# Designs tried in a protein design run: peptides against a protein of PDB entry 5VVV. Part 104

Target 1, 276 residues: chain A of PDB entry 5VVV
Amino acid sequence: FLCGVVEGFYGRPWVMEQRKELFRRLQKWELNTYLYAPKDDYKHRMFWREMYSVEEAEQLMTLISAAREYEIEFIYAISPGLDITFSNPKEVSTLKRKLDQVSQFGCRSFALLFDDIDHNMCAADKEVFSSFAHAQVSITNEIYQYLGEPETFLFCPTEYCGTFCYPNVSQSPYLRTVGEKLLPGIEVLWTGPKVVSKEIPVESIEEVSKIIKRAPVIWDNIHANDYDQKRLFLGPYKGRSTELIPRLKGVLTNPNCEFEANYVAIHTLATWYKSN
Target 2, 276 residues: chain A of PDB entry 5VVV as posed
Amino acid sequence: FLCGVVEGFYGRPWVMEQRKELFRRLQKWELNTYLYAPKDDYKHRMFWREMYSVEEAEQLMTLISAAREYEIEFIYAISPGLDITFSNPKEVSTLKRKLDQVSQFGCRSFALLFDNIDHNMCAADKEVFSSFAHAQVSITNEIYQYLGEPETFLFCPTEYCGTFCYPNVSQSPYLRTVGEKLLPGIEVLWTGPKVVSKEIPVESIEEVSKIIKRAPVIWDNIHANDYDQKRLFLGPYKGRSTELIPRLKGVLTNPNCEFEANYVAIHTLATWYKSN

## One batch from the design tools (peptide; made by RFdiffusion4, then SolubleMPNN)

Design b2_p17_8_s3 (from b2_p17_8, 8 letters changed)
Fold by OpenDDE base, seed 3:
Structure b2_p17_8_s3 (fold): chain B 276 residues (1-276), chain A 17 residues (1-17)
Amino acid sequence: as target 1 above (276 residues)
Amino acid sequence: MKKYEESKELYKKAALE
């Protein structure tokens, strides 16, 4: 069971010292996972093709080593979906080389994210793939296999919540393709009925699990505040029955952008997790 | 840059629903 934090917000990324402090807190609270997915890291999303510099490489190596020191699984995410051409072998090779570089930093767990992108494929991809889901699954499976089928590999679908599913969760052709074609060793991220789910009912997890043919990992935006800078969410982790735990592969909270505001958010997640 | 901003706005709109 993956339990911890995803740094997955839009806004100023946490500094390396904050991330190290996070790892210490995660260990202390008996949490086990950190997903590196800061959307404002240029080489994560906007310039995903760009290799890390020597200086950036040193920082990431140090960060990954710190995660290992605190027994936290470091998952490196990349979000190529803004402008990747799935059918272009040069794009696939570029993605492979980028993940090879991160592997050299000592990273062993990875994620491919296709969140918050347009459903329309380019003309070249339409000639090769039957749907957007087929294109995403194809590259995800290829990368997963290329990396030697790492123990932890995550996929974030474009339809990552109930409100993004067309026509709905149980009837989504996109999620059906993901469920049927995504290799079984790849985990699927999900935010619940909404992007920011006040509640995640057990029945909603049973519904999505059926179509994706696996238990999801919750990307939990309950404490996310990047969508409204006037808000700060200081309340406890709530609206998730502990009955979800045996029905999930994990829960990763995407908390407030302000690192110092997240004590209650992360601590109460830990209490929730240990209560089952 | 434009695609990033469009992506961010898509998220923000949906997060407020």
Scores: peptide ipSAE 0.692, ipTM 0.959, DockQ to the pose 0.962
Fold by OpenDDE base, seed 5:
Formats: structure tokens, sequence, C-alpha cells
Structure b2_p17_8_s3 (fold): chain B 276 residues (1-276), chain A 17 residues (1-17)
């Protein structure tokens, strides 16, 4: 069971010292996972093709080593979906080289994210793939296999919540394709009925699990505030029955942008997890 | 840049629903 934090917000990423402090807290609270997915890391999303510099490499190596020291699984995410051409072998090779670099930093767990992108494929991809889901699954499976089938590999679908599913969760051709064709060793991220789910009913998890043919990992935006900079979410982790735990592969909270605001959010997630 | 901002706005709109 993956339980911890995803740094997955829009806005200023946490500094390395904050991330190291996070790892200390995660270990202390018996959480086990950190997903590196800061939207404003240019080399994560906007400029995903660009290799890390020597200086950036040293920082990431140090960060990954720190995660290992605190027994926190470090998952590196990349979000190529803004402008990747799935059918272009040069794009695939570029993605492979980027993940090879991160593997050289000592990273062993990875994620491919296709969140918050247009459902429409370019003309070149339409000639090769039957659907957007087919294109995403194809590259995800290829990368997963290329990396030697790492123990932890995550996929974030474009339809990552109930409200994004067309026509709905159980009838989504996109999610059906993901469920049927995504390799079984790849985990699927999900935010619940909404992007920010006040509640995540057990029945909603059963529904999505059926179509994706696996238990999801919750990317939980309950404490996310990047969509409204005037708000801070300081309350406890709530609206999730502990009955979800046996029905999930994990829960990763995407909390407030302000690192200092997240004590209650993360601590109460830990209490929730241990209360099962 | 434009695609990034469009992506961010899609998220923000949906997060407020």
Amino acid sequence: as target 1 above (276 residues)
Amino acid sequence: MKKYEESKELYKKAALE
C-alpha cells in the first residue's frame, strides 16, 4: 500500500530542504511514499524533453538518496502530454533518455502523467492509434518494459476522476482501453468522483476498479489549494472511509502549496491509514 | 507556455466544481 505525499500542485515547487524535511516526517508517521510531480518543474512538464543539468542532477541524486535514507519510496513523474507526438519514435526515444538519466540518479520508481491535457490527438497520431487511450497505453507499456518493469510504475489517465469520464466512469471507452491494454503491473492514479473530491465513496472506487481492472492509487486533492491562492486547507484528512484501504493500492495526498501548512493534512492521513 | 497555461486553467476550473 502506497501512502504519503505527491508534490503535484501548480505553483512554486518545494525546495530540497523542505522535501528532506517531508521525508523525515513521512518516516516518523510511518508513511512510505513521495511522488515527485511538481507542475512548475520545467523539466517535468513544460520542457519534459530537456535533460537535467549537472547541478540539477546533483540535487536530484541527493534528494533520492535522502528518500532512501528515510525509507521513503521516491517516485519520479514526468508529464509529456502537453506536446508529445506518441507516434514519433524520436519522441519515445527522448522520453527513454530522460528516464534513463533519472534512473542513473538512483531512482527506481516512475510515473507517466497525462493529466489536464486535450483529448484530441494530432493528425500523425490519429493515423497510428485507434484512440487517445491507445496512444497513451502504448507509450506507457513501452516505457514500463524499457525500464525493466520497475516494482512501482504509475499512470495518470487523462480521465483521472469521475467528472472527466465520458460518458461516465463505467462506460468510458478511454478507461476501458486503459483497463484492457495497460500492463497489469502498472498502477492507475485516480482523484475520486471529482478533481477535488470532498468525499470518495466506496462504491465509486468499486466502479472505477472494475473498468480499469485494478485497485487505483488515490491522488488526493482534498488539501490542494493551487486552484485558489486565497485558500488554505488546514483541516484533517476526512471524507474517506477506512473501508477504502483494502480497495486501494494507495493514497498520495497533494496538499497545500505552502509546505508549512501541511502538518495536519499529512499527520491525519497517517492516522487514517494506521486506523484500518 | 500557452499549452501549459491552458492545462492549468482546465484544472483550476474543474477543481472549483
Scores: peptide ipSAE 0.690, ipTM 0.959, DockQ to the pose 0.961
Fold by OpenDDE base, seed 4:
Structure b2_p17_8_s3 (fold): chain B 276 residues (1-276), chain A 17 residues (1-17)
Amino acid sequence: as target 1 above (276 residues)
Amino acid sequence: MKKYEESKELYKKAALE
């Protein structure tokens, strides 16, 4: 069970010292996972093709080493979906080289994120892939296998919540393709019925699990404030029955952008997790 | 840059629903 934090927000990423402090807190609270997915890391999303500099590499190596020190699984995410051409072997090779670099930093867990992108494929991809889901699954499977089938590999679908599913969760051709064709060792991220789910009913998890043919990892935006930084979500982790725990592969909270605001959010997630 | 901003706006809109 993956339980911890995803740094997955839009806005100023946490500094390395904050991330190290996070790892210390995660360990103390018996959480086990950190997903590195800051939207404003240029080399994560906007410039995903760009290799890390020597200085950036040193920082990431240090961060990954710190995660290991605190027994926190460091998952490196990349979001190529803004401009990747899935059918272009050079793009696939570029993605491989980028992940090779990160692997050299000591990272062993990875994620491919296709969140918040247009559903339309380019003409070249339409000639090769039957659907957007097929394109995403193809590259994801290839990367997963290329990396030697790491113990933890995450996929964030474009339809990552109920409201993004067309026509709905249970009938989504996209999610059906993901479920059928995504290799079984790859985990699927899900935010619940909505992007920001006030509640995640058990039934909603059963529904999505059926179509994706696996228990999802919740990317939980309950405390996310990047959509409205005039708000701070200081309340407890709530609206998730502990009955979800046996039905999930994990929960990663994507909390407030302000690192200091997240004590209650993360601590109460830990309490929730340990209460089952 | 444009695609990033569009992506961000798409998220923000949906997050407020």
Scores: peptide ipSAE 0.698, ipTM 0.960, DockQ to the pose 0.956
Fold by OpenDDE base, seed 2:
Structure b2_p17_8_s3 (fold): chain B 276 residues (1-276), chain A 17 residues (1-17)
Amino acid sequence: as target 1 above (276 residues)
Amino acid sequence: MKKYEESKELYKKAALE
């Protein structure tokens, strides 16, 4: 069971010292996972093709080593979906080289994220793939296999919550393709009924689990505030029955952008997790 | 940059619904 934090917000990424402090807290509270997915880290999303510099590499190696020290699984995410051409072998090779570099930093867990992107494929991809889901699954499976089938590999679908599913969760051709074609060793991220879900009913998890043919990992935006700079979410982790735990592969909270605001959010997630 | 901003706006709009 993956339980911890995803740094998955828009806005200023946390500094290395904040991330190290996070690892200390996660260990103390018996949480086990950190997903590195800061959207404003340029080489994660906008410039995903760009290799890390020597200085950036040193920082990431240090961060990954710190996660290991605190027994936190460090999952490196990349979001190539803004401008990748799935059918272009050079793009696939570029993605492989980027993840090879991160593997050299000591990273062993990875994620491919296709959140918040246009559903329309380019002309070249339309000639090769039957759908957007087929294109995403193809590259995800290939990368997963290329990396030697790491124990933890996550996929974030474009339809990552109920409101993004067309026509709905249970009838989504996109999610059906993901469920049928994504290799079974790859985990699927899910956010619940909405982008920001006040509640995640058990029935909603059962519904998505059927179509994706696996228990999801929750990317939980309950404390996310990157969509409204005037808000801070300081309340407890709530609106999730503990009956969800046996039906999930994990829960990763994407909390407030302000690192200092997240004590209650993360602590109460830990309490929730241990209450089962 | 443009695609990134569009992506961010898509998320922000949906997060407020």
Scores: peptide ipSAE 0.698, ipTM 0.961, DockQ to the pose 0.964

Design b2_p17_8_s4 (from b2_p17_8, 9 letters changed)
Fold by OpenDDE base, seed 4:
Structure b2_p17_8_s4 (fold): chain B 276 residues (1-276), chain A 17 residues (1-17)
Amino acid sequence: as target 1 above (276 residues)
Amino acid sequence: MEKYKESLERYKKAALE
């Protein structure tokens, strides 16, 4: 069970010292996972093709080493979906080289994120892939296999919540393709019925699990404030029955952008997780 | 940069729904 934090928000990423403090807190609270997915890391999303500099590499190596020191699984995410051409072997090779670099930093767990992108494939991809889901699954499977089938590999679908599913969760051709074609060792991220789910009913998890043919990892935006930085979500982790725990592969909270605001959010997630 | 902004706005809209 993956339980911890995803740094998955828009806006200023946390500094390395905050991330190290996070790892210390995660360990103390018996949480086990950090997903590195800061959308404003240019080399994560906008410039995903660009290799890390020597200085950036040193920082990431230090961060990954710190995660290991605190027994926190460091998952490196990349979000190529803004401008990748899935059918272009050069794009695939570029993605491989980027993940090779991160592997050299000591990272062993990875994620491919296709969140918040246009559903339309380019003309070249339409000639090769039957659907956007087929394109995403193809590259995800290839990367997963290329990396030697790491123990933890996450996929964030473009339809990552109920409201993004067309026509709905149980009938989504996109999620059906993901369920059928995504290799079984790859985990699927899900935010619940909504992007920001006030509640995640058990039935909603059963529904998505059926179509994706696996228990999802919740990317939980309950405390996310990057959509409205005038708000701080200081309340407890709530609206999730502990009955979800046996039906999930994990829960990663994507909390407030303000690192200091997240004590209650993360601590109460830990309490929730241990209450099962 | 334009695609990033569009992505962010899509997310923000959906997060407020």
Scores: peptide ipSAE 0.672, ipTM 0.957, DockQ to the pose 0.958
Fold by OpenDDE base, seed 3:
Structure b2_p17_8_s4 (fold): chain B 276 residues (1-276), chain A 17 residues (1-17)
Amino acid sequence: as target 1 above (276 residues)
Amino acid sequence: MEKYKESLERYKKAALE
């Protein structure tokens, strides 16, 4: 069971010292996972093709080593979906080389994210792939296999919550393709009925699990505030029955952008997880 | 940068629903 934090918000990423402090807190609270997915890391999303510099590499190596020191699984995410051409072998090879670089930093766990992108494929991809889901699954499976089928590999679908599913969760052709074609060793990220789910009912997890043919990892936006800078979410982790735990592969909270505001968010997640 | 802005706007709209 993956339990911890995703740094997955829009806005200023946490500094390396904050991330190291996070790892110490995660270990202390018996949490085990950190997903590196800051939207404002230029080389994560906007410039995903660009290799890390020597200086950036040293920082990431140090961060990954710190995660290992605190027995925290460091998952490196990349979000190529803004402008990748899925059918172009050069794009696929570029993605492979980028993940090879991160592998050299000592990273062993990875994620491919296709969140918050347009559903429209380019003309070249339409000639090769039957749907957007087929294109995403194809590259995800290829990368997963290329990396030697790492123990932890995550996929974030474009339809990552109930409100993004067309026509709905149980009938989504996109999620059906993901469920049927995504290799079984790849985990699927999900935010619940909404992007920011006040509640995640057990029945809603049973519904999505059926179509994706696996238990999801919750990307939990309950404490996310990047969508409204006037808000700060200081309340406890709530609206999730502990009956979800046996029905999930994990829970990763995407908390407030302000690192110092997240004590209650992360601590109460840990209490929730240990209450089972 | 434009695609990033569009992605953020899509997210923000949906997060407020």
Scores: peptide ipSAE 0.665, ipTM 0.956, DockQ to the pose 0.957
Fold by OpenDDE base, seed 2:
Structure b2_p17_8_s4 (fold): chain B 276 residues (1-276), chain A 17 residues (1-17)
Amino acid sequence: as target 1 above (276 residues)
Amino acid sequence: MEKYKESLERYKKAALE
């Protein structure tokens, strides 16, 4: 069971010192996972093709080493979906080289994220792939296999919550393709009924689990505030029955952008997790 | 940059629904 934090928000990423402090807190609270997915890391999303510099590499190596020291699984995410051409072998090879670099930093767990992108494929991809889901699954499976089938590999679908599913969760051709074609060793991220789900009913997890043919990892935006900088979410982790725990592969909270605001959010997630 | 901005706006809109 993956339980911890995803740094997955828009806006200024946390600094290395904050991330190290996070690892200390995660360990103390018996949480086990950190997903590195800051939207405003240029080399994560906008410039995903760009290799890390020597200086950036040193920082990431240090961060990954710190995660290991605190027994936190460090998952490196990349979000190529803004401008990748899935059918272009050069794009696939570029993605492989980027993940090879991160593997050299000591990273062993990875994620491919296709959140918050346009559903339309380019003309070249339309000639090769039957759907956007087929394109995403193809590259994800290839990368997963290329990396030697790491123990933890996550996929974030474009339809990552109920409101993004067309026509709905249970009938989504996109999620059906993901469920049927994504290799079984790859975990699927899910956010619940909405982008910000006040509640995640058990029935909603059963519904998505059926179509994706696996228990999801929750990317939980309950404490996310990157969509409204005038808000801080200081309340406890709530609106998730503990009955979800045996039906999930994990929960990763994407909390407030302000690192200092997240004590209650993360601590109460830990309490929730241990209460089962 | 444009695609990133569109992505963010799509997310923000949906997050408020």
Scores: peptide ipSAE 0.667, ipTM 0.957, DockQ to the pose 0.964
Fold by OpenDDE base, seed 5:
Structure b2_p17_8_s4 (fold): chain B 276 residues (1-276), chain A 17 residues (1-17)
Amino acid sequence: as target 1 above (276 residues)
Amino acid sequence: MEKYKESLERYKKAALE
């Protein structure tokens, strides 16, 4: 069971010292996972093709080493979906080289994210792939196999919540393709019925699990404030029955952008997790 | 940059629903 934090928000990423402090807290609270997915790391999303510099590499190596020191699984995410051409072998090779670099930093767990992108493929991809889901699954499976089938590999679908599913969760051709074609060792991220789910009913997890043919990992936006930074979400982790725990592969909270605001959010997630 | 902004606006709109 993956339980911890995803740094997955829009806005200023946390600094390395904050991330190290996070790992200390995660260990202390018996949480086990950190997903590196800061939207404003340019080399994560906007400039995903660009290799890390020597200086950036040293920082990431140090961060990954710190995660290991605190027994926190460090998952590196990349979000190529803004401008990747899935059918272009040069794009695939570029993605491989980027993940090879991160693997050299000592990273062993990875994620491919296709969140917050347009559903329309370019003309070149339409000639090769039957659907957007087929294109995403193809590259994800190829990368997963290329990396030697890592123990932890995550996929974030474009339809990552109930409200994004067309026509709905149980009938989504996109999620059906993901469920049928995504290799079984790859985990699927999900935010619940909504992008920001006030509640995540057990029945909603059963529904999505059926179509994706696996228990999801919750990317939980309950404390996310990047959509409205005038708000701080200081309340406890709530609206999730502990009955979800046996039905999930994990829960990763994507909390407030302000690192200092997240004590209650993360601590109460840990309490929730331990209560089952 | 434009695609990033569009992504952010899509997210913000959906996060408020």
Scores: peptide ipSAE 0.668, ipTM 0.957, DockQ to the pose 0.954

## One batch from the design tools (peptide; made by RFdiffusion4, then SolubleMPNN)

Design b2_p18_1_s1 (from b2_p18_1, 9 letters changed)
Fold by OpenDDE base, seed 1:
Structure b2_p18_1_s1 (fold): chain B 276 residues (1-276), chain A 18 residues (1-18)
Amino acid sequence: as target 1 above (276 residues)
Amino acid sequence: SAYEKAKERYKKEALKDL
């Protein structure tokens, strides 16, 4: 069971010292996972093709080593979906080389994210792939196999919540293709019925699990505040029954952008996880 | 940009339940 934090917000990323302090807190609270997915990290999303510099490589190696010291699984995410051409072998090769570089930093766990992108393929991809889901699954499976089938590999769908599913969760052709064609060793991220789910009913997890043919990992936006810079979410982790735990592969909270605001959010997630 | 359009879609959906 993956339980911890995703740094998955829009806005200024956390500094390396905040991330190291997070790992110490995660270990102390018997949480086990950190997902590196800061949307405003240039080499994660907008400039995903760019290799890390020597200085950036030293920082990432130090961060991955710190995660290992605290027994925290460091998952490196990349979000190529804004401008990748899936049918172009040079794009696939560029993605492979970027993940090879991160693997050389000692990273062993990875995520490929297709959240917050347009559903339309370019003309070249339409000639090769029958749908956007087929293009995403093809590259995800190829990357997963190329990396030697790592123990933890995550996929974030473009339809990552109930409100993004067309026409709905149980009838989505996109999620059906993901469930049928994505390799079984790849985990699927989900935010619940909505982008910010006040509640995640058990029945809603049973519905999505049926179509994706696996238990999801919850990307939990309950404490996310990147959509409104005037709000801070200081309340406890709530609206999730402990009956979800045996029906999930994990829970990763995407908390407030302000690192110092997240004590209650993360501590109460840990209490919830241990109550099962 | 594609980035800004996607960010605004996310924000709009996130705000619907508040």
Scores: peptide ipSAE 0.663, ipTM 0.955, DockQ to the pose 0.883
Fold by OpenDDE base, seed 5:
Structure b2_p18_1_s1 (fold): chain B 276 residues (1-276), chain A 18 residues (1-18)
Amino acid sequence: as target 1 above (276 residues)
Amino acid sequence: SAYEKAKERYKKEALKDL
């Protein structure tokens, strides 16, 4: 069971010292996972093709080493979906080289994120792939196999919540393709019925699990404030029955952008997880 | 940009949940 934090917000990424402090807290609270997915890290999303500099490499190596020191699984995410051409072998090769570099930093766990992108393929991809889901699954499976089938590999669908599913969760052709064609060792991220799910009913997890043919990892936006940074979500982790735990592969909270605001959010997630 | 368009879509959906 993956339990911890995703740094998955829009806005200023956390500094390396904050991330190291996070790992100390995660270990102390018996949480086990950190997903590196800061949307405003340029080399994660906007400039995903760009290799890390020597200085950035040293920082990431140090961060990955710190995660290991605290027994925290460091999952490196990349979000190529803004401008990737899935059918272009050069794009696939560029993605491979980027993940090879991160593998050299000592990273062993990875994620491909297709959140917050347009549902439309370019003309070249339409000639090769039957749907957007087929294109995403193809590259995801290829990358997963290329990396030697790492123990932890995550996929974030473009339809990552109930409100993004067309026509709905159980009938989504996109999620059906993901469920049928995504390799079984790849985990699927999900935010619940909504982008910011106040509640995640058990039935909603059973519904999505059926179509994706696996238990999801919750990307939990309950404490996310990047959509309105005038708000701080200081309340406890709530609206999730402990009956979800046996039905999930994990829960990763995407908390407030303000690192210092997240004590209650993360601590109460840990209490929730340990209460099962 | 594609980034800003996507960010605004996310924000609009996230704000419906308030």
Scores: peptide ipSAE 0.665, ipTM 0.954, DockQ to the pose 0.941
Fold by OpenDDE base, seed 4:
Structure b2_p18_1_s1 (fold): chain B 276 residues (1-276), chain A 18 residues (1-18)
Amino acid sequence: as target 1 above (276 residues)
Amino acid sequence: SAYEKAKERYKKEALKDL
């Protein structure tokens, strides 16, 4: 069971010292996972093709080493979906080289994120792939296999919540393709019925699990404030039955952008997780 | 940009539930 934090918000990424402090807190609270997915990290999303500099490499190596020191699984995410051409072997090779670099930093767990992108493929991809889901699954499977089938590999679908599913979760051709074609060792991220799910009913997890043919990892936006930084979500982790735990592969909270605001969010997630 | 469009879509969906 993956339980911890995803740094998955829009806005200023956390500094390395905040991330190290996070790992210390995660260990102390018997949480086990950090997903590096800061949307405003240029080399994560907007410039995903760009290799890390020497200085950035040193920072990431240090961060990954710190995660290991605290027994936290460091999952490196990349979000190529804004401008990748899935059918272009050079794009696939560029993605491979980027993940090779991160693997050299000592990273062993990875995520490929297709959240917050347009559903439209370019003309070249439409000639090769039957759907956007087929394109995403193809590259995801290829990357997963290229990396030697790492123990933890996450996929974030473009339809990552109930409200993004067309026509709905159980009938989504996109999620059906993901479920049928995504290799079984790849985990699927899900935010629940909504982008920010006040509640995640058990039935909603059973519905999505059926179509994706696996238990999801919850990317939990309950404490996310990147959509309205005038709000701080200081309340406890709630609206999730502990009955979800046996039906999930994990829960990663995507909390407030303000690192200091997240004590209650993360601590109460840990309490929830340990209460099963 | 594609980034900004997607960010604004995310924000709009996130705000519907508040």
Scores: peptide ipSAE 0.668, ipTM 0.956, DockQ to the pose 0.906
Fold by OpenDDE base, seed 3:
Structure b2_p18_1_s1 (fold): chain B 276 residues (1-276), chain A 18 residues (1-18)
Amino acid sequence: as target 1 above (276 residues)
Amino acid sequence: SAYEKAKERYKKEALKDL
């Protein structure tokens, strides 16, 4: 069971010292996972093709080493979906080389994210792939196999919540293709019925699990404030029955952008997890 | 940019959940 934090917000990424403090807190609270997915890291999303510099490499190596010191699984995410051409072997090779670099930093766990992108394929991809889901699954499976089938590999669908599914979760052709074609060792990220789910009913997890043919990992936006940084979410982790725990592969909270605001959010997630 | 458009879309959806 993956339980911890995703740094998955828009806005200023946490500094390395905050991330190390996070790992210490995660260990203390018996949480086990950190997903590196800061949307404003340009080499994560906007410039995903660009290799890390020597200085950036040293920082990431130090961060990954610190996660290991605190027994926290460091998952490196990349979000190529803004401008990747899935059918172009050079794009696939560029993605491989980027993940090879991160593997050299000592990273062993990875995520490929297709959140917050347009559903439209370019003309070249339409000639090769039957749908956008087929294109995403193809590259995800290829990357997963290329990396030697790492123990933890996450996929974030473009339809990552109930409100993004057309016509709905159980009938989504996109999620059906993901469920049918995504290799079984790849985990699927999900935010619940909504982008910011106040509640995640058990039935909603059973519905999505059926179509994706696996238990999801919750990317939990309950404490996210990057959509309105004038707000802080200081309340406890709630609106999730502990009956979800045996039906999930994990829960990763995407909390407030303000690092120091997240004590209650992360601590109460840990309490929730240990209450099952 | 595609990034800013996507960020704005996310923000608009997230705000509907409040």
Scores: peptide ipSAE 0.656, ipTM 0.953, DockQ to the pose 0.934

